Peptides against a protein of PDB entry 6J54. Designs and how they scored, part 76

Target 1, 223 residues: chain A of PDB entry 6J54
Amino acid sequence: NENLFASFIAPTMMGLPIVTLIIMFPSLLFPTPKRLINNRTISIQQWLIQLTSKQMMAIHNQKGQTWSLMLMSLIMFIGSTNILGLLPHSFTPTTQLSMNLGMAIPLWSATVFTGFRYKTKTSLAHFLPQGTPALLIPMLVIIETISLFIQPVALAVRLTANITAGHLLIHLIGGATLALLNINTMTAFITFTILILLTILEFAVALIQAYVFTLLVSLYLHD
Target 2, 42 residues: chain B of PDB entry 6J54
Amino acid sequence: QFQFTGIKKYFNSYTLTGRMNCVLATYGGIALLVLYFKLRSK

## One batch from the design tools (peptide; made by RFdiffusion4, then SolubleMPNN)

Design b2_p8_3_s4 (from b2_p8_3, 6 letters changed)
Fold by OpenDDE base, seed 2:
Structure b2_p8_3_s4 (fold): chain B 223 residues (1-223), chain C 42 residues (1-42), chain A 8 residues (1-8)
Amino acid sequence: as target 1 above (223 residues)
Amino acid sequence: as target 2 above (42 residues)
Amino acid sequence: TENFILIL
């Protein structure tokens, strides 16, 4: 079992944390545009960023649109790290709950505090759904308060669980495929096919989780 | 549009202000209860 | 206004 989780251990070299370099690496994949008409790859990248930005920020007012840079940087960061994490022998920082909590808690708190700062009435009213029977008001307010505090945890755990589970599954199926190569080639082929399909799925999951994480932060900002 | 009179005007689950007041009242009540038990325990 | 349930 140690071999299964070995890929999730934070890598160090000579006692120095390489994790910092791994976290910083995705930033190198997104060069800043210098020309009005860039290369095809950069143009496509910018187009995708613009599309996602328009989609995500459509629900926000002008004040909420100030968060566009933060949210877009977040989705790009998580998405890139998740995709890079699917490379063999790569370490995925987003598999670490500590990292995801480190992102979720500040962002969640910022959105909540921003809501209370600028939309105090709406934010307070959010603790009570509309149309609640009078007798259920106190209980529901308490439940909604608890729900609020669970949000950052759920945000972090969702990302961590999805990415980690995907990696584990790839390792398990991959290991099974290798083990079956000499035992039964036909079953190994089936397992390998499943591995390919799973890998494709994990690429999708990697992007979806980045999107969901950022979307939820955006929704919390929207209230 | 809901027309509320009396206390329901300020404490209702339909209007924004009413919902806010209900939430504040709930938190206030909890705070008072906690305070009561804290003072009683002394 | 609307709550969304997302899967893990």
Scores: peptide ipSAE 0.085, ipTM 0.871, DockQ to the pose 0.031; fails the geometry check
Fold by OpenDDE base, seed 4:
Structure b2_p8_3_s4 (fold): chain B 223 residues (1-223), chain C 42 residues (1-42), chain A 8 residues (1-8)
Amino acid sequence: as target 1 above (223 residues)
Amino acid sequence: as target 2 above (42 residues)
Amino acid sequence: TENFILIL
């Protein structure tokens, strides 16, 4: 069904990749504050950033606090792109696995290298869970090593799968609703109700996935 | 909290240093095995 | 618990 995946094709206009503009668009929604007392929208944004920053960065030391700007920008970017993607006829860059891998791999690599640089003993010790029976140590170290390399993939796939699945469900249920309008209006109404509930859920999922992605990057940084 | 003596003092799954040494020993062992098979094949 | 959060 070509129509099912049409919304996930990278949009182009006159052969030019408009995807770049779509990725850059969320930045316009977060203007830099210039006043001591800003507009209500900016004040709410700053309040949300302050709350999330305080919550997420509380586990980090001063060196980890330097990542606050990166992590807050990341959550705002992913969150805004996910929310904007729920608009009709919108394209979500985060539905592209390449996009999410492009974020996950560098951030994961940076956290891993930072951990090995500043907390070498702790980082190496994390390959062996505490209290492991002696006979299981070699096997478990190998498993934990593999687990480490799966982290960026899991990070990207989780975000991609959740957002993509949500869009597919909205499309399928929406299509089913339209098809049932001429067959059974009562069933169409039930399907439409499910569509509304699903849409509300997807708004929540959009924010949760942004939070989880950023949180996991933060946790990897903390090690 | 844990009192280890002998080799267990340096190679244990409870202390941070012990865990680190176990990980390094495991990687070292794997590296030696790979090296052995590589040299054997030559 | 920490590992469980990473798996989620």
Scores: peptide ipSAE 0.104, ipTM 0.875, DockQ to the pose 0.032
Fold by OpenDDE base, seed 3:
Structure b2_p8_3_s4 (fold): chain B 223 residues (1-223), chain C 42 residues (1-42), chain A 8 residues (1-8)
Amino acid sequence: as target 1 above (223 residues)
Amino acid sequence: as target 2 above (42 residues)
Amino acid sequence: TENFILIL
């Protein structure tokens, strides 16, 4: 049982937390461009950022487009940390609910307060869907209010659960394959095939979760 | 276009202002109820 | 749309 969750323990060396270094490491993978014509890797990165930026910010007004830098940095951070977390013997900070809540709550709060500041009438009206029967208005407003407060929790838990579950599945299936190697080679081959397919899926999930997280933050900003 | 008269002009589920007022009225009602029970418990 | 994405 200790081996199952050992990968989720915050690593320390001689009592010093190396988690800070792990969190900062993805920033080294994205250097700032300094040339008119950059290297292929930097050019591809810039192209991807531009594409995602155009797609995500298309729904925002000029004031909302000021958040583009933060949203793009967020998706790059979460995406890179999730991908790096799939490396063997790696620690993923995004598996920690505390970290994800630490990102979700401030961002959600900022979007909600920004909405109330600039579009007070629309934000208040959002608690009541259009065309609701008069008798259902009080209950529906309460439900919508509860829904609003669930947003940051759902945002953090979604990311944490998806990444954590993926790591656990890879560990369990990997352990099963090793155990079956000496028992039945044919079944071990089947489980190994599943492991490969699962790892490919987890790479996709890692990017999708980063995208969904930023998309939802962006969507909360829009409305 | 919806033309509402009387109280429905200010409290409706169709117009932006009407929806806002309904939300505020709901929160106000809840706040008053909570206040009532809080004062009653004393 | 937002509510649906929240459920996912």
Scores: peptide ipSAE 0.099, ipTM 0.878, DockQ to the pose 0.031
Fold by OpenDDE base, seed 1:
Parts: sequence; C-alpha cells; structure tokens
Structure b2_p8_3_s4 (fold): chain B 223 residues (1-223), chain C 42 residues (1-42), chain A 8 residues (1-8)
Amino acid sequence: as target 1 above (223 residues)
Amino acid sequence: as target 2 above (42 residues)
Amino acid sequence: TENFILIL
C-alpha cells in the first residue's frame, strides 16, 4: 500500500534533491539579532532560547557548558523540522531513520569520546554500578557495554518512531473522516474531533521529542 | 570512606578505582579468551 | 548517568 507511505518518500524535482533545501529551510526562521533592542518576535525567540539553554545546561560544569551552542542548535533544528512537518503536505526529514542516525551516531560518539578524554576513570567506572555483587561483575560489565552501543540506535529510533507514527495516525484518521462524510455524518464528526485532538497532541510530541533527543545527548555528555 | 585491604583494595564494586579496575580486568579477560581461541584455531 | 529517561 504505497499511498500510506507516499508522504515519507524523499521529494525530488527533475532529479535534484529538494531534501537539501527542506533541511536548510528552518535556519531561515532563526535570524541573528542586529539591534540592541530587537523586534518583539525576535526578543521572544531569544528569551525562549535563553530559558531552554539555562534549564538544559544547569547540570553541566563549565567545561560541559561549551556544548551549549551545539545542543541548542540541535534542539532548534529538530524542533523546527518536527513542527514544520505537521503542515498538511510537507515532508519531514526527521521521519527518515537515516537522517536521525546521521545525527545520533556522531553526537553519541562525540559525547563518549569527550567523556573518556577528560574523565577516563569515571567513564570506565560507569560500566559497573556501585554495590554489585562480586560474582555478577563480569556479566554486568558486558551488559553495560552492550547498553552503551544501543544508545545511538535507541536515540535515533525513538525520534523516528514517534514522529512517523504520529504522521501515520493523522493520515489514517484524516482519510477515515473523508470517507465517512458521505456514509455517516455523525461518525465523521466524531473522527474529525479525534483528528483535531491528535493534531494538538502531535504538536506537543514534536517539541517533546526534540527536547528528549537533546537532553539525552546532554546526559550522555554528563555521564 | 571504605576500608579495604589486600586484593579487595584494588578490585571492589564500591570505590571508583576499584570499579575501574574490575572493568579493565573484565575486558582483559575477554581479550585473552579471544586470543586463546584465535591461537587455537591456527 | 544514574538515571535513564525513556519517553515513548
């Protein structure tokens, strides 16, 4: 059933990848301030960025706060792409697992290597929880090592699955409402109400997934 | 503060250094097992 | 990290 997944196909025009333009488009929504007293829209935007930055970086030391720019750019990118993806006939790059793995793997590797570079003893000790019985130490170290390598996969799949599932539900319920309009108007009204509630939920999910993705990267950095 | 003596001083699940040493010992043991099977197959 | 977050 190709019609169900048609919205997830990467769009191209005359063989040229429009996906590149779609990925770059959110950057236009976040202009750099040029004035001492900015416009109301820019001031609100900067205020929101400062609030989220202070909240997210509160757990980090001074060295960890150097990642603030990258983490804030990440949450703004994922959040903006997810919100733009809720437009009626838009394509969301974050529904592609390849895209999310392309973000998760480098960020995860960077956090792991940074941890081993500056806090080698603490990072190695994280493979063994405190108070582990002596007989369980070898097995638990192996499990924790496997858990470490699952982190980038879980990070990418969580984002991909939540965004993709939301889009599929909106498409299915939206299609059902249109089909029921000519069959039973009462049931069509009920399904339409569910569609509205689901759409509101997906706006929240879009922002939450961006936050969780960035937060988990931040937590992996903090260890 | 934990007071450990002997081998438990270096290999324990409570101190930071002890946990690190246990992890390194586990990886070392796995590496030796892999090396053993590799040499045995030759 | 002592606590892990799983949000589905």
Scores: peptide ipSAE 0.131, ipTM 0.871, DockQ to the pose 0.032

Design b2_p8_4_s1 (from b2_p8_4, 3 letters changed)
Fold by OpenDDE base, seed 3:
Structure b2_p8_4_s1 (fold): chain B 223 residues (1-223), chain C 42 residues (1-42), chain A 8 residues (1-8)
Amino acid sequence: as target 1 above (223 residues)
Amino acid sequence: as target 2 above (42 residues)
Amino acid sequence: GILPPILV
């Protein structure tokens, strides 16, 4: 069982945690632009950030637009860490629930607090959907309140579960493929094909989860 | 465009103010219930 | 509410 979960243990070297360096590594892949006309790589990155920023921030007013930098940095961080985590013998910090809760809870709290600060009446009114029958009002308010507090947990668990499950599946199918190489070559070929398709899917999932995480934080801010 | 009179003006599920007041009333009621049971046990 | 996706 240790072989199955060995990739999820926080790596250390000589007792010193190297997980900090792993978390900081994606920052080196996104250098700050210094020129009016940058290299193709930087230009593509800027274009992608601008495109994504325009799409995500279109629902926000001027005050909400101030969150653009944080949301774009968030999607870049989660996306890059998820993609890098698919490399062989790599450690993915986003497989740790503590990491994802550390991002989800503060961001959710900030969005909720911001909503109550600037749109108090609207935020309180959102606990009761329009047109609710009078007798159902107390129960529905309670349900909506519970739903609000589930949001940060769901946000963290979703990211953790998707990334972790992907790594586990790749490990299991890969291990099965190796085990079947000398037992049944035809079956091994089938499992290998599944492994390839699954790996491609996991790259997509890695980016999708980064987008969904950031999008949901943005939508919570819009409330 | 709703015409509410009396208590429905302040407590309704259609207007923004009415919905807010309903939510506050619900929380207030729960708080009073919790307070009642807390004081009852002690 | 917003439907969260779970992809595996």
Scores: peptide ipSAE 0.189, ipTM 0.900, DockQ to the pose 0.032
Fold by OpenDDE base, seed 2:
Structure b2_p8_4_s1 (fold): chain B 223 residues (1-223), chain C 42 residues (1-42), chain A 8 residues (1-8)
Amino acid sequence: as target 1 above (223 residues)
Amino acid sequence: as target 2 above (42 residues)
Amino acid sequence: GILPPILV
């Protein structure tokens, strides 16, 4: 069982946390442009960032667009860490619930606070859906209040669960494939094919989860 | 647009102000209940 | 009312 979860243990070297370096590593993949016309790779990256920022920030007003840098950095960070986490024998910080809660709670709190600060009436009104029958108002307000506090937890758990489950599944199927290589090569080939398909899916999941996480934070800000 | 008269003007689930007031009233009611039980236990 | 994006 320890072998199954070995990849999720925060790595340390000589008692020093290597996890800090792992978290900082994605920053090296996004260098600051130095030229007006960059090379192909950087240009593509900038183009993607511009497209995503344009799409995500389109729902926000000028005040909300101030969060563009934060949200774009967030999606790039989570996305890059999730993708890098799919490398063999790599540690993925986003598999740690503590890491994701550390991102979710402050961002959620900031969005909620910002909402109540600048849109107090609207934010308070969101606790009661429009058209609610009068008799259900008190109960629904309570439910919506509880729902609000579940948001950061759901945000963190969603990311953690999806990334962790994917890694576990890859590990299990990969291990099964290796075990079957000397037993039944045909079955091993089938399992290997599934592994490949799953790995491709997990690359997509890695990006989707980063997008969803950032999108939800953005939506909480908009509401 | 909805036209409300009387108390429904201030407490309704259709207008922004009405919804806000309903939420505040709910929280206020809960707070009063908590206060009541706290004072009762005291 | 219900936030559909949370269901994602």
Scores: peptide ipSAE 0.272, ipTM 0.908, DockQ to the pose 0.033
Fold by OpenDDE base, seed 1:
Structure b2_p8_4_s1 (fold): chain B 223 residues (1-223), chain C 42 residues (1-42), chain A 8 residues (1-8)
Amino acid sequence: as target 1 above (223 residues)
Amino acid sequence: as target 2 above (42 residues)
Amino acid sequence: GILPPILV
């Protein structure tokens, strides 16, 4: 069982945490432009960032547009770490719940405080849905308050569970394929085909989870 | 658009101000209940 | 509030 979860242990060398270098590595993949006409790879990256920024920030006002840099950096960080985590013999920091809570709780708190600061009346009114019968008002306010505090937990757990489950499934199917190679070649081929399809799916999941995480943070800022 | 009179003007589930007041009243009521039970136990 | 989507 330890072999199954060995890939989720934070790597260390001589007692020093290599995990810090792993977290910092994705920043090297996104260099800042220095020339008027940049390399094709950098130009494509900037184009993708511009498209995603335009799509995500369209729901925000001028004051909300200030969060564009933070949200774009967040999606690029989570997306790149999730994709790099699918490389063989790599460690994925986003599989750690502590890492995701460390991102979710501060960002959620910042959005909530920003909402109460600039839209106090609207934020307080969101604890009570419109058109609620009078007798249900106290109970529904309590439920909505509990729902608010569940948001950062759900944000962190969703990312952790989706990425971790994908890694575990790839590991299990891969291990089963290797075990069946010498037992039944036909069955091993079927399992290998499933592994390929699953791997493609996990690449998509890696990007989708980065997008959903950033989108929900943006949504909490808007409402 | 929404016309309310009396107490319903300040406490309703349709207007923004009414919803805000209902939320504050709920929190205030809970705070008073907690305070009551805390003081009752001496 | 708006219920967030849950994806797998």
Scores: peptide ipSAE 0.275, ipTM 0.907, DockQ to the pose 0.033
Fold by OpenDDE base, seed 5:
Structure b2_p8_4_s1 (fold): chain B 223 residues (1-223), chain C 42 residues (1-42), chain A 8 residues (1-8)
Amino acid sequence: as target 1 above (223 residues)
Amino acid sequence: as target 2 above (42 residues)
Amino acid sequence: GILPPILV
């Protein structure tokens, strides 16, 4: 049972946590440009960031545009960590619920407080959907309030569950493939094919989860 | 634009002000209920 | 926007 979850244990070397270095490593993959005309790789990265920024920030006003740097850095961080986590024998920080809660709760609270600070009327009105019958108003306000507090938890758990489940499935199917090599070669080939397809899917899931996490934070900011 | 008269002007589910007031009234009612039950034992 | 998290 421990072997199944061994990849999710925080690594340490000589009593010193390597987790800090693992978290900082993705930052090395995105160097800051210094020239007007950069290399092809840097140019592509900048182009992708600009495209994603335009798409995500289109719903925000000028005040919301100030969050573009933080949101773009967030999606790049989560996306890069999720992709790197698919490497063999790698530790993925986003598989830890503590890590994701540490991102979700502060960002969510910041968006909520910002909404109440600058758009108090709209933020309070959000607890009551437009056009609700008068008799359902009290109950619906309560439900919407509960829904608000579930948002940071759902945000963190969604990311943790999707990334963790993907790693577990790869491990389980990989182990099954190895076990079937000496039992039934034909079945082992089928399971191996499924493993390859699943791995490709997990690369997509890694990026999708990063996008969804950042998008939801952005939507909470928009209220 | 919505036109309301009387109490519906301040408490409605269509205008921003009306929705806000409904939310505040709901929270106020809950707060009063909690306060009532807290002071009931005394 | 919340639909993709159901994947895997």
Scores: peptide ipSAE 0.236, ipTM 0.898, DockQ to the pose 0.033

Design b2_p8_4_s2 (from b2_p8_4, 4 letters changed)
Fold by OpenDDE base, seed 2:
Structure b2_p8_4_s2 (fold): chain B 223 residues (1-223), chain C 42 residues (1-42), chain A 8 residues (1-8)
Amino acid sequence: as target 1 above (223 residues)
Amino acid sequence: as target 2 above (42 residues)
Amino acid sequence: GILPPIFV
């Protein structure tokens, strides 16, 4: 079982954490454009950022659109780390719950505080859904309050669980494929096919989780 | 749109102000209950 | 040994 979870151990080199470099590495994949019309790769990258930015920030007013840089950097960071984490023998920082909580809690707190500061009346009203029967008001307010505090935990756990589970499944099916190569080649081929399909799915999941994480932070800011 | 009179004008689950007041009232009630039990145990 | 390490 140590081999199963070996890829989730934070790597160190001579006592120094390599994880810091791993976290910083995705920044190299997004260089700052230096030309008015850049090459195709950077142009496509900028185009994708603009599209996602326009989509995600459309629900926000002018004050909320000040979060565009943070949210776009967040989705690019999580997305890139999740995709890079699918490389063989790579460490994915987003598989660490501590990492995801470190992102979720501050961002959630910032959105909640921003909401209470600029939309105090609306934010307080969100603890009580519209049209609630009078007798259910006290209990529902308590439930909504608890639900609020679960949000950062759910945000972090969702990302951690999805990325970690995907890596585990790839590892398990990959290991099963290798084990079956000398036993039953036909079954090994089936498991290998499943592995390929799962790997493709995990690439999609990696991007979806980055999007969902950022979207929920954005929605918490709006709500 | 909503026609509320009396106390329902300030405490309702339909208007934004009414919902806010209900939330504040519930929090205030809980705070008073906690305070009551804290002072009672003292 | 069932759960991966989550906190460092």
Scores: peptide ipSAE 0.302, ipTM 0.897, DockQ to the pose 0.021
Fold by OpenDDE base, seed 5:
Structure b2_p8_4_s2 (fold): chain B 223 residues (1-223), chain C 42 residues (1-42), chain A 8 residues (1-8)
Amino acid sequence: as target 1 above (223 residues)
Amino acid sequence: as target 2 above (42 residues)
Amino acid sequence: GILPPIFV
């Protein structure tokens, strides 16, 4: 049904793609501080970024911690776009697989390349788990090699599928609620209650997916 | 940390160097197989 | 720790 997927079409105005502006909009929500003591909103944002940075970068060494700015900006970008996508009549760029692949593939390749550059022996050794029986070595190396190339695909598909599925469910349950208003009011109330619970869940999913995406990139960097 | 002697010193699934060599050997073997089937006469 | 979780 075209109406079901209409919200996932990239919006345009007068033939010009406004999707670029939509992608850039979350940046306005995080202004740069200019004072030693900022207002409450900026102070809270800085505090949250500092907390998340400490927990995510704790597993990295000195060189790995240089990625803190990139990873923190990534989680804030994906998280904010996912939350904004739950607004009525909003377009979420993270529902597009192309968008997520555009983030996953370069970041994954950068982490893999960095691993081979600075930790060549360790990176190559990770294709074979420690303690593997001798007879299973060739097969397991092949499996781990395939697993490596699945990582960027899984990273992109996970984000796309979770966000897209959430939007579809909200649309379907919302549509069912409206259809039942004049058919069975009591049933419509039940479906509406489910809709409220689902929307709350989707807010959590939006943040979780942002965290998982960034965390996995961080883990690949640590390899 | 692990003490191995002989060929197991270079090819084992416990030491870092041994695991690396096993991976390289596997890739080399696959490459040779592909080369063999490509160059063999019908 | 080598394989990431597929489903979250």
Scores: peptide ipSAE 0.185, ipTM 0.899, DockQ to the pose 0.034
Fold by OpenDDE base, seed 3:
Structure b2_p8_4_s2 (fold): chain B 223 residues (1-223), chain C 42 residues (1-42), chain A 8 residues (1-8)
Amino acid sequence: as target 1 above (223 residues)
Amino acid sequence: as target 2 above (42 residues)
Amino acid sequence: GILPPIFV
């Protein structure tokens, strides 16, 4: 159904891709502070970044805390794009698996490479859980190796599936509500109530998925 | 505080070095198997 | 790009 999936097609204007502008738009919502005492909006943003950074970077050493800027930028980017994607007639880049793989694979590879560079012995030992019976060692090492390579895929698919499924459900329930308005007003009211509750849930999911994505990247960095 | 002697000192699932060596040994074994099948096909 | 819903 072209009408159902039309919102997931990359938009263009006169043959020019506006996807670049859509991706860059969230950057305008987070201006760089220039004053010691900023306005209330910037102060709140800084406060939220400080709170989240303290929570996420608490498990990292000094070298790991260098990633704070990257991780905070990541959560702000994904969170803002997910929230903006819930606006009517909007395009959500995070519904594209290519977009999420483009974020997950480089970040995952960077964390894995960093681990092997600075913690080679610990990273190699991580493929074998402590206390494994001797006969299970080869099989478990293989499984843990496969598990490692599944991480970037799971990271990208999780974000894509959650955001895409939410948009589809809102569209389907919304369409059903409109169709039932002239058929059965009582049932239409029920579906409308479900639509409201689902929309509220999707706002929460949008932020949760941004947090989980960033948290897992941070966790992979810690190994 | 684990007391391992002989081959168990280098290949065990408790010490960090032992776990690392087990992983390397597993990868080495897989590499040898792949090499064997590759050379057999030629 | 990769559009899973459209290709299903």
Scores: peptide ipSAE 0.273, ipTM 0.900, DockQ to the pose 0.022
Fold by OpenDDE base, seed 4:
Structure b2_p8_4_s2 (fold): chain B 223 residues (1-223), chain C 42 residues (1-42), chain A 8 residues (1-8)
Amino acid sequence: as target 1 above (223 residues)
Amino acid sequence: as target 2 above (42 residues)
Amino acid sequence: GILPPIFV
């Protein structure tokens, strides 16, 4: 059914792609602080960023702390896009695997490269878990190597699957609710209740996936 | 830190250096195998 | 493994 996946088609206006504008829109929600004491909205945003920054960057050394700005911007971007995507008739860029791969692959590559540049010995040693029996060493090194290359794919697919599945489920349950309105009112009420609960859950999932994505990038950086 | 003697000092799964050497040895072995089969085909 | 979990 075309209607089932219509919300995931990249929108265009008069043949011009507006996806770029949609991706850029969340940036308007986070204005740059210009005052010593900002308004309550900016203050709350800064407070949340500070809390999240302290939590995520606590495991990093001074060099890792340099990534704080990028990681905080990443979580805010993914989180805001995921939340905005739950608005009616909105397009969620993070439902596109290409979008998420575009974020995951460079960030993963940067973390892996940084690890090999500054912690070469430790990074190479990570391909062999400590205490591995001697007979399993060659196979396990290969498996860990494969596991490394799966990481960017896992980052992208996890985000894409969670957000896309949520939108599909909301659409399906919503459609079922409308279809049942004239068939069985009681069942329609049950499905509507499920829809509300699911929507609330998807708001949480939207933020959790942003957090998990950023956290894993941070963990890969830490090595 | 574990104390090993002989070849286990350089190739072990407990020390950082030993683990690194095991990884490098594994990659080196794979590279040699690939090289062997490439040279065999030519 | 030693690497961070790929599936969370």
Scores: peptide ipSAE 0.201, ipTM 0.901, DockQ to the pose 0.035

